# Designs tried in a protein design run: peptides against a protein of PDB entry 6FBK. Part 7

Target 1, 90 residues: chain A of PDB entry 6FBK
Amino acid sequence: EDTGVRVELAEEDHGRKSTIALRLWVEDPKKLKGKPKDNGAIEFTFDLEKETPDEVAQEMIESGFFHESDVKIVAKSIRDRVALIQWRRE

## One batch from the design tools (peptide; made by RFdiffusion4, then SolubleMPNN)

Design b1_p9_8_s3 (from b1_p9_8 with S1M R2K)
Fold by OpenDDE base, seed 4:
Structure b1_p9_8_s3 (fold): chain B 90 residues (1-90), chain A 9 residues (1-9)
Amino acid sequence: as target 1 above (90 residues)
Amino acid sequence: MKREFKVTK
């Protein structure tokens, strides 16, 4: 499912580190239930071995970037990109 | 610790 939220690598992944740099932004705001705080990109690191998309999404909500009603759609967007990155590392 | 987020508008 297209979440309307884009997540991309903020750096080239050489498959050597457990941490990756990601960039997240809203591409289609009408797919969100609430209005995001900003329409810019959010950059952050993600530990492929220790962290979960749901926890990171919750932290984004707590930081005020998205409405609480959109935590699942944000988490899914992160999960989908992370899965793709991990698949490429095989 | 709180996660660091870098915002670019």
Scores: peptide ipSAE 0.691, ipTM 0.910, DockQ to the pose 0.842
Fold by OpenDDE base, seed 1:
Structure b1_p9_8_s3 (fold): chain B 90 residues (1-90), chain A 9 residues (1-9)
Amino acid sequence: as target 1 above (90 residues)
Amino acid sequence: MKREFKVTK
């Protein structure tokens, strides 16, 4: 349940746009197998209609933010937050 | 193009 990675809205969501601004950071590094390069927050946009948590997680790894072994945990963190946001929109 | 990631510390 607790991935050790937090994902929050970086802007207020009025439920009008398909694109949302997110902020992601490591809260508990012990949950990750690899060591993140930087200790900070990563801000990015996510299109609820066109993008997937897994692809975004892959892009973060390709950018060097996380180790490849942590792709699933990062993807899950994004997925869980996105699902919560979508549920609140309904 | 690559996704834009903004890092804030």
Scores: peptide ipSAE 0.692, ipTM 0.910, DockQ to the pose 0.841
Fold by OpenDDE base, seed 2:
Structure b1_p9_8_s3 (fold): chain B 90 residues (1-90), chain A 9 residues (1-9)
Amino acid sequence: as target 1 above (90 residues)
Amino acid sequence: MKREFKVTK
């Protein structure tokens, strides 16, 4: 399902590190219940072994990037990309 | 510690 939130690798993944660099941005704001504070791309690192999409999404909300009502949709967008990365590493 | 988020436009 299209969440309206795009997540891509910010660097090439060689499958050697548990930490990856990601870039996230809103592609379709109409998919969100709230209005995001910024229109730029958000770059951050994600530890495939220690962190969860839900926790990272919550941290984005705490930072003011998204409304609390959109935590699940943001988490889903991260989860979907992370899953894809994990599958490609196999 | 707070997570670092870098915004690029």
Scores: peptide ipSAE 0.693, ipTM 0.911, DockQ to the pose 0.808
Fold by OpenDDE base, seed 5:
Structure b1_p9_8_s3 (fold): chain B 90 residues (1-90), chain A 9 residues (1-9)
Amino acid sequence: as target 1 above (90 residues)
Amino acid sequence: MKREFKVTK
């Protein structure tokens, strides 16, 4: 499903570390219920072993990037990308 | 700890 939020690797993944660098940005703002704070891309690290997309999305809300009503759509965007990255590591 | 987010344009 197209969430309107895009997530990509911010660095090359060699499949050796449990931590990856991601970049997230809004491609289609009308898919969101709230208005995002920024129009740029958000870069952050994600630990494949210790962290969850829902927790990271919630932290983005707390930082003011997105409205609370959009936490699940943001989390889904991260989850979907992480799943693809994990598939490539097999 | 608080997560670090870097904003780029």
Scores: peptide ipSAE 0.694, ipTM 0.911, DockQ to the pose 0.825

Design b1_p9_8_s4 (from b1_p9_8, 3 letters changed)
Fold by OpenDDE base, seed 1:
Structure b1_p9_8_s4 (fold): chain B 90 residues (1-90), chain A 9 residues (1-9)
Amino acid sequence: as target 1 above (90 residues)
Amino acid sequence: MKREFKVIK
């Protein structure tokens, strides 16, 4: 499902480490209930073994990037990309 | 620790 939020790898994934670099940005702001703080991309690391998309999304909201009403859509965008990365590693 | 977010514009 199109969340309007795009998440991509910020580095090549060689499947060697549990931590990956991700880049997240708003592609379709109409899908969000709130207005994002900026139109830029957000780069961050994600530990495939220790971290959850929901926790990272909450941290983004606490940092002021997104409105609290969009936590689920942001979390879903991260989850969907993480799932694809994990599936490719299999 | 607070998570580090790098903004790319």
Scores: peptide ipSAE 0.732, ipTM 0.920, DockQ to the pose 0.820
Fold by OpenDDE base, seed 2:
Structure b1_p9_8_s4 (fold): chain B 90 residues (1-90), chain A 9 residues (1-9)
Amino acid sequence: as target 1 above (90 residues)
Amino acid sequence: MKREFKVIK
């Protein structure tokens, strides 16, 4: 499903480290229940071995980027990209 | 520690 939230690599992935740089932004705000705080892209690091999309999404909510009702859609967008990255590393 | 988020506008 198209979550309306896009997540891309902010750097080239050489598959050598567990930590990757990601960039997340809202492409279609109509798919969110709440209004996002910013229209810019959010850059952050994600540890493929230690962290979960749900935890990161929750931290984004706590930072005020998204409404709590959208935590799952944000987590899904991160999860989907992380899955693609993991699959490409195989 | 709080996660660091960088906003790119």
Scores: peptide ipSAE 0.732, ipTM 0.920, DockQ to the pose 0.839
Fold by OpenDDE base, seed 5:
Structure b1_p9_8_s4 (fold): chain B 90 residues (1-90), chain A 9 residues (1-9)
Amino acid sequence: as target 1 above (90 residues)
Amino acid sequence: MKREFKVIK
């Protein structure tokens, strides 16, 4: 499902570290219930072993990047990209 | 610890 939120690697993944750098931005704001704070991309690290997409999405809400109503769509976007990265590491 | 977010414009 197209969430309107895009997530990609912000660095080359050599498959050696549990931590990866991700970049997230809104591609289609119509799919969000709230208005995003910024029109830029958000870069952050994600630990594949210790962290969850839901926790990171919640932290983005707390930082004011997205409205609370959009936490699930943001989390799904991160989850979908993480799944693809994990598949490529096999 | 508070997560760090870097905004790229």
Scores: peptide ipSAE 0.732, ipTM 0.920, DockQ to the pose 0.830
Fold by OpenDDE base, seed 3:
Structure b1_p9_8_s4 (fold): chain B 90 residues (1-90), chain A 9 residues (1-9)
Amino acid sequence: as target 1 above (90 residues)
Amino acid sequence: MKREFKVIK
């Protein structure tokens, strides 16, 4: 399902590290309940073994990037990309 | 520790 939020690798993945650099941005704001004020991309690191998409999404809300009502859609976008990365490593 | 987010415009 299209969340309207896009997540991509910010670096080449050689499948050697547990940590990866990700880039996240809003592609379709109509899918969100809140109105993001920033039109840029958010870059961050993600540990594939220790961190969860839900907790990272919550940290984005706490940082003021998204409305709390959109935490699940943001988490899903991260989860879906992380799953693809892990499937590609196998 | 608060997570670091880098904004790229």
Scores: peptide ipSAE 0.732, ipTM 0.919, DockQ to the pose 0.820

## One batch from the design tools (peptide; made by RFdiffusion4, then SolubleMPNN)

Design b1_p10_1_s4 (from b1_p10_1, 4 letters changed)
Fold by OpenDDE base, seed 1:
Structure b1_p10_1_s4 (fold): chain B 90 residues (1-90), chain A 10 residues (1-10)
Amino acid sequence: as target 1 above (90 residues)
Amino acid sequence: MKEFKVLPKP
């Protein structure tokens, strides 16, 4: 599913750490229910063992990047990218 | 709170 939110690796993943660096930005704002801040990309770390996409998305809402109505779509965008990265590590 | 780095919009 195309969430309108794009998530990519911010640096190469050599499969050596439990943490990865991600970059997230809005590609298609009309797919969001609320109006997000018109930012550039947001960079953050993601701990593959400790963090969840839903929790990170919630923190993005609390930080004011997205409207609360879009927490699930943001979480899904993170989840889908993280899953791909984990599959590539196998 | 988790740290988020905002890059400049091109």
Scores: peptide ipSAE 0.738, ipTM 0.933, DockQ to the pose 0.758
Fold by OpenDDE base, seed 3:
Formats: C-alpha cells, structure tokens, sequence
Structure b1_p10_1_s4 (fold): chain B 90 residues (1-90), chain A 10 residues (1-10)
C-alpha cells in the first residue's frame, strides 16, 4: 500500500550490523492528513533489535515533522522498508 | 530524543 511517504537506505547494507541508516521524505502529500513541512529528506539511524517503527514515528511527530494524525502512516512507511531490508538479509 | 538530520531539498 502506498503511504505517500518514502523510506530508503542511506547507506549500503551488508547485513552485518543491527543498526541501519534511513532516509524518509514525503512523496505524495495528498496521502497525509496534516500539512507536511516542505523540507528535504530526514536522515536517521534505526536499530533493528531495539527500536520500533511506531516509536520512531512518534518521535518524528514530537519533533514537529508530521501532524499527530499521520503517526500511523509514517510508522507504516518505516515498517514496510524495514521488513524489506530484513527479508533481503535472510 | 532521537536525532533527525534534515537534508537540503534538491
């Protein structure tokens, strides 16, 4: 499902580290309920063993990047990418 | 709080 939010690896993944670098940006603002800021991609690390997409998305909302009503769509975008990365590691 | 780096828009 297209969330309108794109997430990609910010570095090459060799499948050896539990932490990965990700980039997230709005691709289709029409999918969001709030009004996203018109900035570039957001780069951050993600610990595959300790962090969850929902918690990271919540921190993005608290940082002011997205409206609270869009927390689930942001979380889903992160979850979907993380799932693909983990699948490739198998 | 988690650190988020905002990159410049192309």
Amino acid sequence: as target 1 above (90 residues)
Amino acid sequence: MKEFKVLPKP
Scores: peptide ipSAE 0.737, ipTM 0.933, DockQ to the pose 0.776
Fold by OpenDDE base, seed 2:
Structure b1_p10_1_s4 (fold): chain B 90 residues (1-90), chain A 10 residues (1-10)
Amino acid sequence: as target 1 above (90 residues)
Amino acid sequence: MKEFKVLPKP
């Protein structure tokens, strides 16, 4: 499923640490229910052991990047990328 | 609170 939200690694992943750097941005705003801020990519760290896509997505909403109605789509975007990264580490 | 760095839009 294309969420319209893209998430990519902001740094090369050598699979050595539990934290990764990610960049997230909106590619297709039509996929979102709310109107996100028109900014560049959002860069942040993600702890594979301590954080969850839902929690991080919620924090983004609280920070004003997305509307609360889009928390699940944002979380899914993060989850999907994280899953791919973890699968590649194996 | 988690830090989010906003990069400039291309």
Scores: peptide ipSAE 0.737, ipTM 0.933, DockQ to the pose 0.799
Fold by OpenDDE base, seed 4:
Structure b1_p10_1_s4 (fold): chain B 90 residues (1-90), chain A 10 residues (1-10)
Amino acid sequence: as target 1 above (90 residues)
Amino acid sequence: MKEFKVLPKP
C-alpha cells in the first residue's frame, strides 16, 4: 500500500546493530487525513528489539508532526520499511 | 521522550 509517507535508511545498514537510523517524510499529503507540519524529513533511530512502529508513530503525533488521525498510516510506513530492512538482514 | 531530528525542507 502507498501510504504517502516514505521511510528510508538514513545510514547504511551493516546488520550488526539492533538500532537503525531512519528518515521519514511525506511524499503525498493527500494520503493523510490530517495536515502534517510542513517540515523536511524527520530523522530518528529505531531499536529493532525494543521499539514498535506504533509507539514511535504515537510519539511523532505527541511531538506534533502528524495529526492523531494519521497514527496508523505513519506506523504502517515505519513497519513496512523496518520489515524490508529485517528481511534484508536475513 | 524519543528524539526526532527535523531536517530542512527540500
Scores: peptide ipSAE 0.737, ipTM 0.933, DockQ to the pose 0.804

Design b1_p10_2_s2 (from b1_p10_2, 6 letters changed)
Fold by OpenDDE base, seed 1:
Structure b1_p10_2_s2 (fold): chain B 90 residues (1-90), chain A 10 residues (1-10)
Amino acid sequence: as target 1 above (90 residues)
Amino acid sequence: MKRQFRVTPL
């Protein structure tokens, strides 16, 4: 499913460390229930072994980037990218 | 600690 939220690597992944730098932004705001508070790219570090997409998404809501009603959509976008990165590491 | 987020232009 196209969440309308895009997540990409902010740095090259050499598959050597559990942490990766990600960049997240809204491509299609119509997919979101609320109005995002920014149209820029949100950069953050994600630990593939210790953190979860749902927790990070919640932290983004708490920081005011997205409406609480969109936590699932944001979490899914992160989850899908993380899964892809992990699959490519295999 | 609060998570660090950096916002940059697309």
Scores: peptide ipSAE 0.743, ipTM 0.926, DockQ to the pose 0.744
Fold by OpenDDE base, seed 4:
Structure b1_p10_2_s2 (fold): chain B 90 residues (1-90), chain A 10 residues (1-10)
Amino acid sequence: as target 1 above (90 residues)
Amino acid sequence: MKRQFRVTPL
């Protein structure tokens, strides 16, 4: 499904390390219940072996980027991109 | 440690 939140690699993935650089932004704000505080792209590092999309999404909310009611949709957007990256590595 | 986030214009 289309979450309205887009997640892309911030750098080329050579499949050599467990950490990847990601960029996340809102493409369709109507899909979210709350109003995002900023309109930019959020860059962060994600460890494919140690971290989970749900925990990262919660950290984004704690930082004030999204409303707490949107934690699951944000987490799903991260999960979908991470899964795609992992599939390509195999 | 607190996660590092960097925001850039689209």
Scores: peptide ipSAE 0.744, ipTM 0.926, DockQ to the pose 0.788
Fold by OpenDDE base, seed 2:
Structure b1_p10_2_s2 (fold): chain B 90 residues (1-90), chain A 10 residues (1-10)
Amino acid sequence: as target 1 above (90 residues)
Amino acid sequence: MKRQFRVTPL
């Protein structure tokens, strides 16, 4: 489903590292329950072996980027991209 | 440690 939140690789993925660089931004704010803090792209690293989309999303909430009611939609956006990346690595 | 986030213009 279209979450209105876009997540893309911020670097080329050669499938060599357990960590990847991601870029996340709101493409359709109407999909969110709350208003996002910024209208920019959030760059961050994600450890494919140790971290979870839900935890990262929660940290974004704590940082004030999104409303707490949108944690799941943000997490889903990250999860979907991460899954795609992992599938492509196999 | 808090996660590092960098915000850049779209």
Scores: peptide ipSAE 0.745, ipTM 0.927, DockQ to the pose 0.781
Fold by OpenDDE base, seed 3:
Structure b1_p10_2_s2 (fold): chain B 90 residues (1-90), chain A 10 residues (1-10)
Amino acid sequence: as target 1 above (90 residues)
Amino acid sequence: MKRQFRVTPL
């Protein structure tokens, strides 16, 4: 499912580090319930072993990037990208 | 501590 939110690696992944750099941005705002305050790419570090997409998504909402009603769609976007990265490592 | 987010232009 296309969430309208895009997540990509901000650096090349050699499959050796437990942390990765990601960039997240809105590609189709119509898929979201609320209107994002910013229109840029959000860059952040994600620990593949310790952190969860839901946790990061909630922190983005708390920071004011997205409406609370969109927490699950944001989390799904991160989860889907993380899954792809993990599959490529194996 | 709060997570660090960096916003850059598309």
Scores: peptide ipSAE 0.745, ipTM 0.927, DockQ to the pose 0.777

Design b1_p10_2_s3 (from b1_p10_2, 5 letters changed)
Fold by OpenDDE base, seed 2:
Structure b1_p10_2_s3 (fold): chain B 90 residues (1-90), chain A 10 residues (1-10)
Amino acid sequence: as target 1 above (90 residues)
Amino acid sequence: MKRVFRVTPF
């Protein structure tokens, strides 16, 4: 499903470490219930073994990037990309 | 610790 939120690797993934760098941004704001705070790409690290998309999404909301009502769509966007990365590693 | 987010405006 097109969440309107895009998530990509911010670095080349060689499949050697559990931590990856990601870049997230709003591609289609009308897909979100609230209005995103910033217009730009958000970079962050994600530990494939210890962290979850939901936790990261919650932290983004707490940081003011997204409205609380959009936590699940943001989490889904991260989850989908993370799953793809993990599948490619196998 | 708070998560670090780096924002690059378009």
Scores: peptide ipSAE 0.725, ipTM 0.923, DockQ to the pose 0.902
Fold by OpenDDE base, seed 3:
Parts: C-alpha cells; structure tokens; sequence
Structure b1_p10_2_s3 (fold): chain B 90 residues (1-90), chain A 10 residues (1-10)
C-alpha cells in the first residue's frame, strides 16, 4: 500500500549498528487526512532494538508535524522501511 | 527526553 509518505536512510547502513538515521517526507498529501505543517524532510534516529514505528509516529504528532488522524499511516510508512532495512541485513 | 527532529525544507 502506498501511504504517500516516503522514508529513506539518511546514511549508509553497514548492518552493524542498532541505531539508524532516517529521513521522512510527504510525497502525496492527498493520502493524508490532515495538512502537514511543514514542507520538507524530517530527519531522526531510530533504534531497531528499542523503539517502535507507532511510538515515533505519535511523537511526530505531538510535535505537530501531522494530524492525529494520520498517525497510523505515518507509523506504517516507518514500519515498512524499517522492515525492509532489517530484511536486507539478514 | 523529547525526541529530536531536524527539518530540512525542500
């Protein structure tokens, strides 16, 4: 499913660190219910062992980046990228 | 602590 939200690695992944740098931005705003406050890429670190996409998405909502109704679609976009990164490491 | 987010405008 195309969430309209893109998530990419902000650094090269050598598969040895539990923490990765990610970059997230909106590609198709029509997929979202609300309007994002900013137009740009959001960069953040993600711990593959300790953190979850849902918690990070909630923190983005609390920071005002997205509407609360879009928390699940944002979480899914992060989850899908994280899963892909983990599969590539195996 | 509160998560750090860095925004880079296009």
Amino acid sequence: as target 1 above (90 residues)
Amino acid sequence: MKRVFRVTPF
Scores: peptide ipSAE 0.725, ipTM 0.923, DockQ to the pose 0.891
Fold by OpenDDE base, seed 1:
Structure b1_p10_2_s3 (fold): chain B 90 residues (1-90), chain A 10 residues (1-10)
Amino acid sequence: as target 1 above (90 residues)
Amino acid sequence: MKRVFRVTPF
């Protein structure tokens, strides 16, 4: 399912380290229940071995980027990209 | 520690 939230690598992934740089932004705000506070790219690091999409999404909520009602859709967006990256590393 | 988020406005 298209969440309306896009997540991409912010750096080239050589598959050598567990941490990756990600960039996240809203492409279709109509798919969110709340209104995002920013309209730009959010860059952050993600540890493929230690962190979870749900926890990172929650931290984004706490930072004020998204409404709490959209935590699941944000988490799914991160999860889908992370899964894709992991699959490509295999 | 708080997670660091870097925002680049479009």
Scores: peptide ipSAE 0.723, ipTM 0.923, DockQ to the pose 0.880
Fold by OpenDDE base, seed 5:
Structure b1_p10_2_s3 (fold): chain B 90 residues (1-90), chain A 10 residues (1-10)
Amino acid sequence: as target 1 above (90 residues)
Amino acid sequence: MKRVFRVTPF
């Protein structure tokens, strides 16, 4: 489903390390309940073996990027992209 | 440690 939040690789993935650089931004704000703090792309590192989309999404809310009501939609956006990356590695 | 987020405005 289209979450309105886009997540892409911020670097080339060679499939060798467990960490990847991601870039996340709002593509369709109508899909969110709250208004994002700022308009731009958020970059961060994600460990495919140690971290979870839910944890990262919670940290984004705690940092003030998104409203708490949108934590699940943000987490889903990250999860969906991570799944694609993992599938491409196999 | 606190996660590092870098924001790049459009």
Scores: peptide ipSAE 0.725, ipTM 0.923, DockQ to the pose 0.897

Design b1_p10_2_s4 (from b1_p10_2, 6 letters changed)
Fold by OpenDDE base, seed 2:
Structure b1_p10_2_s4 (fold): chain B 90 residues (1-90), chain A 10 residues (1-10)
Amino acid sequence: as target 1 above (90 residues)
Amino acid sequence: MKRKFIVTPL
């Protein structure tokens, strides 16, 4: 499913550490229920062992990047990318 | 601590 939110690696992943740098941005705002306040790419670190996409998505909302009604779609976009990264590491 | 988010223009 196309969430309209794109997430990519912000650095090359060599599979050496549990933390990765990600970059997230809205590609299709029509997919979101709310209107994102930011129009840039958001870079952040994600710990593959300790953190969850839902927690990070919630923190983005608390920071004012997205409306609370879009927490699940944002979390899904992160989850989907993280899954791909983990699968590629194997 | 609040998570650090760095925003850059597209």
Scores: peptide ipSAE 0.745, ipTM 0.927, DockQ to the pose 0.798
Fold by OpenDDE base, seed 3:
Structure b1_p10_2_s4 (fold): chain B 90 residues (1-90), chain A 10 residues (1-10)
Amino acid sequence: as target 1 above (90 residues)
Amino acid sequence: MKRKFIVTPL
């Protein structure tokens, strides 16, 4: 499923650390219900063992990056990338 | 503490 939101590694992953750096940005704003405040790449760290995509998405909403109605689509975008990273580490 | 987000232009 294409969320219109892209998430990529902001660093090389050697599969040794539980914390990774991610970069998130909007590719297709039509997929979002709200209008993003500003268009740019958002970089953040993510702990694969302790944090959840839903938590991070909610924090992005609180920070004003996205409308509350888009929390689930943002969370899914992060979840999908995290899953790929974890699968690659196997 | 609030999560740190670093925003850069595309």
Scores: peptide ipSAE 0.746, ipTM 0.928, DockQ to the pose 0.805
Fold by OpenDDE base, seed 4:
Structure b1_p10_2_s4 (fold): chain B 90 residues (1-90), chain A 10 residues (1-10)
Amino acid sequence: as target 1 above (90 residues)
Amino acid sequence: MKRKFIVTPL
């Protein structure tokens, strides 16, 4: 399902590190229940072994990037991309 | 510690 939130690799993934750099931004704000306070791409590191998409999404909410009502949609966006990356590593 | 987020214009 289209979350309206796009997540891409911010670096080339050679499949050797447990951490990856991701970039997240809103493509379709209509999919969100709240209005994002910032209009930009958010870059962050994600540890494939220690962190979860939900935790990162919650931290984004706490940082004020998204409304709390959109935590799950943001988490899903991250999860979906992470899954693709992990599948590619196999 | 808070997670580091780097924001850049689209």
Scores: peptide ipSAE 0.746, ipTM 0.927, DockQ to the pose 0.842
Fold by OpenDDE base, seed 1:
Structure b1_p10_2_s4 (fold): chain B 90 residues (1-90), chain A 10 residues (1-10)
Amino acid sequence: as target 1 above (90 residues)
Amino acid sequence: MKRKFIVTPL
């Protein structure tokens, strides 16, 4: 499913650390229920072992990047990328 | 602590 939110690695993943750097941005705002704060790329670290996409998405909401109604779609975008990264590490 | 988010232009 196309969430309209794109998430990519902000650094090369050598599979050596539990933490990865991600970059997230809105590619298609029509997929979101609310209007995002801005149209920049948001870079953040994600701990593959300790953190969850839902928690990170909620933190983005609290930081004002997205409307609360879009927490699930943001979380899904992170989850899908994280899953792909973990699959590639196998 | 608050999560660090770094925002850059596309």
Scores: peptide ipSAE 0.745, ipTM 0.927, DockQ to the pose 0.795

Design b1_p10_3_s4 (from b1_p10_3, 5 letters changed)
Fold by OpenDDE base, seed 3:
Structure b1_p10_3_s4 (fold): chain B 90 residues (1-90), chain A 10 residues (1-10)
Amino acid sequence: as target 1 above (90 residues)
Amino acid sequence: MKKFIVLPKP
């Protein structure tokens, strides 16, 4: 499902470490309830063993990148990308 | 707090 938020690998994944670098940006602002900041992208690391998409999304909101009403759509975008990366590692 | 790097829009 199209969340309007895009998440991509910021580095090549060789499937050997539990941490990955991701980039996240708004592709379709109409899908969001709040008005996001006009950033090019947000780059961050994600620990596949220790972190969760929902917790990372919460931290993004606390940092002021998104409105609280959009936490679930942001979390879903991260979750979907992470799941895809993990499936490719299998 | 998790570090988020804001990249400029091209």
Scores: peptide ipSAE 0.723, ipTM 0.931, DockQ to the pose 0.763
Fold by OpenDDE base, seed 1:
Structure b1_p10_3_s4 (fold): chain B 90 residues (1-90), chain A 10 residues (1-10)
Amino acid sequence: as target 1 above (90 residues)
Amino acid sequence: MKKFIVLPKP
């Protein structure tokens, strides 16, 4: 499913660390219910062992990047990318 | 508090 939110690796993943650097940006704002900030991209680390997509998405809402109504779609975009990265590591 | 780095819009 196209969430309208794109998530990519901000660095090359050598599969050695439990943390990865991610870059997130809005590709199609019409997919979101709220109006996100007009930013280029958001970079952040994601701990594969300690963090969850839902928790990170919630922190993005609290930081003002997205409306609370879009927490699930943002979480899904992170989850989908993280899953893909983990599958490639196997 | 998680750190988020905002990058410039192209």
Scores: peptide ipSAE 0.724, ipTM 0.931, DockQ to the pose 0.794
Fold by OpenDDE base, seed 4:
Structure b1_p10_3_s4 (fold): chain B 90 residues (1-90), chain A 10 residues (1-10)
Amino acid sequence: as target 1 above (90 residues)
Amino acid sequence: MKKFIVLPKP
């Protein structure tokens, strides 16, 4: 499902660390209910063992990057990418 | 608090 939010690795993943560097940005703002800040990409680390997409998305909303109404779509975008990364690690 | 690094818009 196309969320309009893209999430990619900001670094190569060698599968050795529990943390990964991610880059997130809006490709299609029409998919969002609110209007996000007109930023470029957002880079952040994601701890595969300690963090969840929902909690990270919530922190992103609290930081003002997205409207609260879009927390689920942002979380899904992160979740989908994280799942792909974890599948690749197998 | 989680650190978010904002990159410039292309």
Scores: peptide ipSAE 0.723, ipTM 0.931, DockQ to the pose 0.798
Fold by OpenDDE base, seed 2:
Structure b1_p10_3_s4 (fold): chain B 90 residues (1-90), chain A 10 residues (1-10)
Amino acid sequence: as target 1 above (90 residues)
Amino acid sequence: MKKFIVLPKP
């Protein structure tokens, strides 16, 4: 599923750390229910052991980046990328 | 609070 939200590594992943740097941005705003802020990208660290996509997505909502109705689609975007990264680490 | 770094739109 194309969420319209893109998430990529902001740094090269050598599989050595439990934390990764991610970059997130909206490619297709019409895929979202609300209207997100018009930013180029949002960079953040994600702790593979301590954080969850839902928690981080919720924090983005609280920070005003997205509407609350889009928390799940944002979380999914993060989850999908994180899963891919973890699979590649195997 | 989690830190989010906002980058400018290209």
Scores: peptide ipSAE 0.724, ipTM 0.931, DockQ to the pose 0.791

